# Peptides against a protein of PDB entry 8HF1, part 254

Target 1, 320 residues: chain A of PDB entry 8HF1
Amino acid sequence: NVMLYATKPTEVMVSFPHQEQVLTVTRLISAEIEKFYVSLDLMNIGVQPIRRSKSLQCLRDPSKKSFVKQLFNDFLYQMKEYGIYAASIAIISLIVEFDIKRRQAETLSVKLMHRTALTLCEKIRHLLVQKLQDMTYDDDDDNVNTEEVIMNFSTPKVQRFLMSLKVSFADKDPKDICCLVFVERRYTCKCIYGLLLNYIQSTPELRNVLTPQFMVGRNNISPDFESVLERKWQKSAIQQFRDGNANLMICSSVLEEGIDVQACNHVFILDPVKTFNMYVQSKGRARTTEAKFVLFTADKEREKTIQQIYQYRKAHNDIA

## One batch from the design tools (peptide; made by RFdiffusion4, then SolubleMPNN)

Design b2_p26_6_s1 (from b2_p26_6, 8 letters changed)
Fold by OpenDDE base, seed 1:
Structure b2_p26_6_s1 (fold): chain B 320 residues (1-320), chain A 26 residues (1-26)
Amino acid sequence: as target 1 above (320 residues)
Amino acid sequence: LSIEKEVVPSENPNLPDIEITYFHDV
């Protein structure tokens, strides 16, 4: 019976300019990754023992080369979609993953492959950090984590997102905030979480207002790849958000397994809404009085996005 | 569906103004 009086959230679409940040550093990084792919294809890693790991994913990439390429492709996507500041955080996740894979390597050839990937990630990290430092006039404060650096080295989408957070939550009571941020990709959750931690810390109006957490959806792909640590983190993050110890949660769109998250007053969709289910599930979390459901769209895709949202709203009203 | 458009000035003068679109059920 409570379903009848759920005030529909205010649906807001924020436009951002489609500016490709064509930085020389991003071109250099992309070229270094492409050179690495050529070298990776030439690497003789031998016949890998098919570990009878029950995970269907381990069966798909017996060479483990496609997995290495996937991680770098996901990094390139994050660098393009979120900017070089976000990329400087995203590369750390690759470093951690390749270090784990290097330690777990059964053969010297696989160990060398992951070591070469790790060395490339360290080079990429250095190039990104150096570019972030080029804007710090004072040689003494190696602090690339200022509001200015974050904003200037983020894509227009991320800039609009951060501005929307500042406008929405500046000097608010943290108890009155229940915010979800939806992203498409699993790795984006950690990247945006790290970016938000630094942004909130550098923004006095938000420092004592927002406490972010992140949760990656359960991969429908074998629970065996979710480290016990990741599962513990997810449970802790959800509990902190339920208890009000965290008031902003970054989630991947794979909320298919019903995360019993409370009704939120703010829902941000940082990435394009690609499916009706994602629209309904994410919007359905904005259930409080005066709840806001905020979308981001490139100016060039604005009309198409409006039409898509119209179709989703119509389809939702026809089912309800 | 009614669509309202608002332009909000950017707090950062180096960023373009923010175009906001509101979706209302009629």
Scores: peptide ipSAE 0.482, ipTM 0.905, DockQ to the pose 0.810
Fold by OpenDDE base, seed 2:
Structure b2_p26_6_s1 (fold): chain B 320 residues (1-320), chain A 26 residues (1-26)
Amino acid sequence: as target 1 above (320 residues)
Amino acid sequence: LSIEKEVVPSENPNLPDIEITYFHDV
């Protein structure tokens, strides 16, 4: 019995300065969203008929207001955690969602609510794009997608992540790369995917090296909420990654045990590791002999993170 | 557990140097 000593991946922790982007634009956006919440609470949208579809009772806010607030809270989180460049991509997803909900509205009051939310999203988009353009001499929309603009308008965490990608993969053979990027939230997958597309396109050393894709983990939320289109996209994304047509995959959850993802040589954890299960399952995807498992930590939380990783490593060795 | 620390110069002069911590099993 040759115990194939599965070589444990090299565990790496990259520090970043805890700097909040104190931009006037972020304060203005937050204040406009707060003002919108006050207005939203005053909106009479009527009692929505609870269509008793038996299975879907728990998550349908009959008011639909909580869902609107959730999307804006998720946007505010993205703007804070990833920066205003990532927020400029994230806001487009809100625009699309509110336009769909506006068109699907069964009542004029619900239609108006989603229209008001959409109008706010367009205002936020203009404020973000205008701020990105302040660094460009020319008002051309293409000039906001430069490496410099992406880097300067990203949080220190995202800056260190992008630098780590550049250092790890500059001028490498695309076939030798199998990279996973784990994020905490579903909406972050698409946001970071859009950011990476623009960053890779603006970075000559990465343009023909990295081909990103994203997948949303199946939350145990009933498969009835996943659009047929989203399920098709996930299957296509996984297949592209298996076929080597994509070599970087952004994931919001530990891939369910049944998703046979190839042995990866790099695993990045962009968000804090909150659970032992997340640690073990994400680390367990870094299976090559030279595999790297990369974490990011704020300088202020470094010692606490080191202790947490030590505890997880100990607990993992006690189970193995 | 052995901890190794490396400081890598930032390519961007406006960003502090990168502190990298490596975790090794002893």
Scores: peptide ipSAE 0.480, ipTM 0.904, DockQ to the pose 0.810
Fold by OpenDDE base, seed 4:
Structure b2_p26_6_s1 (fold): chain B 320 residues (1-320), chain A 26 residues (1-26)
Amino acid sequence: as target 1 above (320 residues)
Amino acid sequence: LSIEKEVVPSENPNLPDIEITYFHDV
C-alpha cells in the first residue's frame, strides 16, 4: 500500500481590481432585455399541456417564459462577470437555443415568443460586435478575435486568468500540461471555452501549447434531459483529456458525480469558491509535484477570501 | 497558515500590478 503522499499543491490567489466598467453598451443591452421582459409578461402564450413524463419533471413552465428569462439572466450575469468579449460568445448560445425552441414550438404564440427572443439576441450580438470593432480599424470580423481585443473587452478577473495562463504555459511542452479550469455555471464552460479558443489562436506562445476542452456537468435533475449529443460530447471531451489530446479542461462545479479526471498540475478556479466541498474537490485534482491551485479574488474581497481559505484549509486538515 | 505576498508588474501599463498571495502550511 504505497500511500501516495498527496502532494499538497501550491495554493495561489491572484487579485484583480474591482472595476465595474459600466460600459454604455452593457447598459443598453440590459435596458433592451428589461423592455423585452415587460413585453414577454404581456404575451399570451396559452397553457401548454403538461406532458406527464414520470421522471422528476422540472415543472416545465407551461408558458416557457421562465426558461427564456433564465437564459437572458444567465447572459447578463456572464456579461457582468466575464465581459463584453465573453458575452459576444455567450449570445450565440442563446441564439442557437432560441432557434431550436422556435422550431420545436407547438403553438404559434410560443413560436412568436422564441422568435422575438431570437431577434433580441441578434440585436445584442450586433451591439456587442460593434463595440468590439471600436478598437479595430478594419471591419473584418477576424480582427475582433485578437489578443488585444479579447484582453481589453474582458473583465479584470478574466484578464488575470488569461495572463496567468500565458505566464504559466508560454512555450511549454503540451504533454507536461494537465490543467483544469473550474467555473460555477454550466453555460460559462462553453463561453470560456470559446474565449480560450480565440485567445490561444491569437497568442503565438499558446497556439501549439494549449488544447482546451469543456465539460458541462451532468444536469442533476435528469440525465434523460441531456441530449444524446451532449452525453456523447461529454464522454468524448473526458476521453480526449484522459488521452492527452486535450490538456486544458473547463468544468462546471457540478463535478460532484465522479468524473474520474486524472491528477492535474494546474487547477484554476475562475469563480468564487462557495463551498468547502468545492474547495476540497477542486484542490484535490492538483496532485502532481509542483501542482498549482490558483484562485481569483477581487481586491475588495481579498481579506475575506484569505479568511475563507484559512477556514477551508483548517477544516480539511481536521478531516485528513 | 503562512501568507506570502508578491507583486508582479503588469505587462500592460494601463492595468494595475498583479498581487499574488501564496498560502503555505506552517
Scores: peptide ipSAE 0.446, ipTM 0.889, DockQ to the pose 0.789
Fold by OpenDDE base, seed 5:
Structure b2_p26_6_s1 (fold): chain B 320 residues (1-320), chain A 26 residues (1-26)
Amino acid sequence: as target 1 above (320 residues)
Amino acid sequence: LSIEKEVVPSENPNLPDIEITYFHDV
């Protein structure tokens, strides 16, 4: 009985300063979204006919207003957790989604609602881009995607994550890298993917070293909102990562759904570990020799995180 | 469980040093 002692990964916790980025632009954007919610609540969009087949999401919000609020709340979360630079990427996803919904609108009132949401997203995008340009002497849009701008307009958590990537992977052979990055929310996968593309392109030591991809968990609430394009993208991204055409994969909840991802040498957990199952499943992907499992914690939450990891390690050893 | 702490100087002097915690099985 060769018990393949699966070499336990080296567990690392990186601290970051608990600084609330209190930028005036963030307060302005939050205030504009709150004003929009007041306006949205006053909008009469009529009773939407419940079509039987689009059941669960249409049943939860027959007005489609709560879905609009959910997208802006997810944006506000991303802006708070990842910073202004990440928010400038996240807002583009909202613009695309509201434009699609505006075109698919069955009524003039619903079309107007999505148009108003889209106009707000365009205003928010302009405010974000203008703030990113405040550090650039040149009015060139390409100048906002520098390593310096990305770093300065990212939260301390994202700054430590990017530095950890640079230190871990600078000038390495792409073939020797198999990296997973776990995030909580599906929309964060795409946002961090866009941020990493720009960061890798602006960082010479990571150019041609890291090739990122992203996977989102299956939307249990509405498989119908997974466009045929998103399902094709997800299948293609998994295959590219399996074939070694991508060596960094950003994931949300993917391991709970039984997606077979290869054994990796690096696993980063960008968001707090909320469950023992998530801890075991994510750590269980770091199976190579010398694999690293990296967590991020605010300095204020460090001792609480240490105790939580101790409890998870103990519980894992009691099951093994 | 043994805990090792490492402090890595920040490249940016305006940012606090990086505290790294390692978790070792004893």
Scores: peptide ipSAE 0.465, ipTM 0.899, DockQ to the pose 0.762

Design b2_p26_6_s2 (from b2_p26_6 with L1M S2T L11S E18T I21T H26V)
Fold by OpenDDE base, seed 1:
Structure b2_p26_6_s2 (fold): chain B 320 residues (1-320), chain A 26 residues (1-26)
Amino acid sequence: as target 1 above (320 residues)
Amino acid sequence: MTTEEEVVPSSNPNLPDTVITHFHDV
């Protein structure tokens, strides 16, 4: 029995400066969302029928207001963690969601609530796009998708991630690449996917090298129409990645549920590793002899992250 | 486990240099 010593991947941690991008636009957007929350709390939408759907989704606020707040809080998180370019992509997902919810509204009051949320999203989108256009000569939305605009309006974490991709994969054979990118939250998968599509398209060295896909974990997605589309997309994305038609897969930490992702030669952890299981599972996907496992940390959290990695490596060696 | 630090110069003059920490098994 040749114990194939699972060649431990080369493990590296890329540090990034903690810059709070305190742009005037981000302050304006945050203030508009806060004003909207005050207005939302004053809205009388009546008692909504508790749909006894068998899934634990019944714990979602029967008022539907908490779901609206959750989406905007998730957007604010993305704007803070990934930057205003990522936020310009993230807001489109909110627009789509609120338009679906507006169309599915059972009452005029609920319809008005989702319409008000949608109007705010359109205002936010305009503010973000206008700010991205400040670096372009032309007012066309297509001109904001340049490497320069993406880099300048991304957080230092995202900048270091994109630089790491460019350095790692520039002019390589697409067939030699099997890359995973782990993010904490499911909505971040779509946001980073959209960002990567635009970045790869604007970066000649990557345009024919990287083909990204994203996978959202099987949350007990309500059998809503959107959940069917997400499940179809997930199955297609996994299949494309298995068939080698995609060579970069963006995954949320919810991969605990048994998705057989193939062995990869690159694994990026874009968000902080919060659990031992996430560390072992993600690192355990980097299985080739030249496999690279890349972490990202803020400079302020560097020492704490090193100590945490030490503890995880120790605990893993005690179990293996 | 030992750590080694690498400073990678930024190709973009507007971005600070990148510190990469390498983790080695002892």
Scores: peptide ipSAE 0.529, ipTM 0.921, DockQ to the pose 0.788
Fold by OpenDDE base, seed 4:
Structure b2_p26_6_s2 (fold): chain B 320 residues (1-320), chain A 26 residues (1-26)
Amino acid sequence: as target 1 above (320 residues)
Amino acid sequence: MTTEEEVVPSSNPNLPDTVITHFHDV
């Protein structure tokens, strides 16, 4: 029995200022979504066929109004938590989803509902892109994907995360990097993945250093709702990360139960650690001798987060 | 557990300095 002395990672917490980006565009987008919810509540979509999944949880029929509202609420959360640049990527995922749902709609009323949602997403996308272009002074450089634009239109949390990546990985050998990034929500994985692709491409020091992938948690919903494509993609993403073809993996917390991911040298927790299990499981992935476990906290929550980490460390030592 | 604070100066003049808290075992 080789007692794998689990080398305790170096644990750090990066503080960020709690700046509410009070942008007129975010207020306008929020107001347009609220106006859409009023219209959505008035839509008669008829009785939707209840797909009885064998799992006791009443599967929210993805054609229902509640699913449409969930996607927009998740978008509003991403815009608030990650900023306008991340929102410009997040909205594309909604466009794709609503176009799929529109094509799969069994009724004209459901088709119209998804079409109306899609039209709103295109309006939101235009408003976001227009705002990103406000910093492009040169009419000729329509490139909203610069390091500067990404940084300026990201929340302080995302700014500190990107800075931490740049400081940690600039000009390093890709083979020496095994990085996990944990986020709370499934849709955030894809949003942060898109942001990182653009940031890495715009940052010369990272362009040949970081190869990101993302994983969305298995929906605790029946494996029947995971498209065969999504399951294949997840398996491929895991395999690429295991093979070292990807060296940064973005995960939602729901993945903790299912990913036998290799020992990592960096673990970033982009969202607040809400549970002891999340703390232990995520920290337990940072297993190399020089492994870093990086948390992010708003300055106003710093002391509370320190106390929470103290309690988690104590509880972990009491069970170890 | 003890904590140590590190202030990392911002390279971007529009961003405040970064406070990093290091956690040490007692």
Scores: peptide ipSAE 0.518, ipTM 0.918, DockQ to the pose 0.774
Fold by OpenDDE base, seed 3:
Structure b2_p26_6_s2 (fold): chain B 320 residues (1-320), chain A 26 residues (1-26)
Amino acid sequence: as target 1 above (320 residues)
Amino acid sequence: MTTEEEVVPSSNPNLPDTVITHFHDV
């Protein structure tokens, strides 16, 4: 019985400076969303046709406003945590969602609410794209998807993440790479995927090395609301990663319980580790010989994060 | 657990150096 001693992964923490990117555009966008929330609170969406019982639809209306606010709050979070380049990708997902909800609207008032949200998203998209173009005025190439633009309009956390990818994978054999990237929020998976596609395409050392894919965690909402399309996409993404057609997978914390993914040689945790379970499950995916487990922390939170990792390592050794 | 600090110089002069903390078992 050869006891295959599972080699513990090499664990590292990359620090990033706490730079408040105080861009005028981010303040303007935040102010436009706050003005929209005031308008949204004043909207009477409960104007039901007289014929059906008034009581049941009034209870559904707060949930529709709350969902609109949730999507914009998730956008504001992504703009703050990942930067304005990531926000330019994230806003497209809001546009698609509000257009679907507008088409599915049963009442004119609900249709108007989603139309107003969509109009705000198009204004935000224009402001973001215009700001990305401000760096390209001297180059005849209107391409906002360069390595330089991506790097300059990303937060220090995302800059350190992209640098860590370049250092780890530049000019490597694609077959030797099995990488996981963990993010906290489901919407961040698609945003970081779009950012990585553009970054890899603009970085010659990575263009034929990294093939990214993403997986959105299951909605905690009933399996009945997962679109057949989302389930097909998840199955296809997992299969591509198993077959080696993709070698980098971006996933939310929901991959912890259910996805038989191959042993990975790299695991990146882009967002703060909040729980012992998340730490053990994500680290437990780095199972190859010489596997690396990479954390990111703000300089201000460095000591606190080191103490938290010490407690997690101690707790893991006490259970093992 | 012991910690070791590594300073990786930035290849981009506009970005600060990177501090990497290594975690070792005792």
Scores: peptide ipSAE 0.518, ipTM 0.918, DockQ to the pose 0.764
Fold by OpenDDE base, seed 2:
Structure b2_p26_6_s2 (fold): chain B 320 residues (1-320), chain A 26 residues (1-26)
Amino acid sequence: as target 1 above (320 residues)
Amino acid sequence: MTTEEEVVPSSNPNLPDTVITHFHDV
């Protein structure tokens, strides 16, 4: 009876102060999006031809207005939860998405709707970049990607996450690192990837140590043409992570059954753990000797999170 | 399950210290 004591990962919770970034720029952006929603509701785009896509699940609003609102709501969430630096990366993803939808527009009215959304995204981008430049002495776009700017314009949660990465991986051999980062939302996955690229490039101790990639769960794959490119990207990203060409993987969901991801030595949960399944499946990726499982919580939610982890650990021991 | 609290000093003077809660099996 070799009880393979599967070495349970070291489980830690990093606390962060609850701070809302009360910047004038964030209030201006929110107000511009709200004004845009009023304008969007007044737009007559007619009855759009329902493409009989075989996937019944995209009973999204035949007007496509709900999709536009979803993207801006996801942007507002990212700006609030991750800060204005992350928002400056997130807005680029909206610009790309709306430009694709503008080009694919079946009617002039839908084309104009996506053009109006693009004009708003460009305005938001300028407001964000201008605010990032207020800390830089030089007007050069490259100067907004410093460690100082990234840290100052990130939420306390993101600051603690970046600090935890620096402390955990500074000057380590990249071959000894196998890290997963879990986030709740698809667009957060891309946003945090872009933020990490810039942070790693600006942080000497992490340069050539961390090579990030990202992947989105299957349920978040749109059935559109974008889904083919994204599926190719996901396959490439997973392969790079398996081959050791990437050592940090950002995931928007626990990898569904059948994605064999190697045993990781670090698992970070950037967003709150909402379900027992998410807890067990994410923690179950930390399988190496001395593996770490790191949670993040606001100080005000610390005790509630401790009780939730106690319940999850108890429930896991009852089924194991 | 027991918990242990660790306070890690901030390397950045503009950021507060970090509180880390460790979870131990009983």
Scores: peptide ipSAE 0.520, ipTM 0.918, DockQ to the pose 0.787

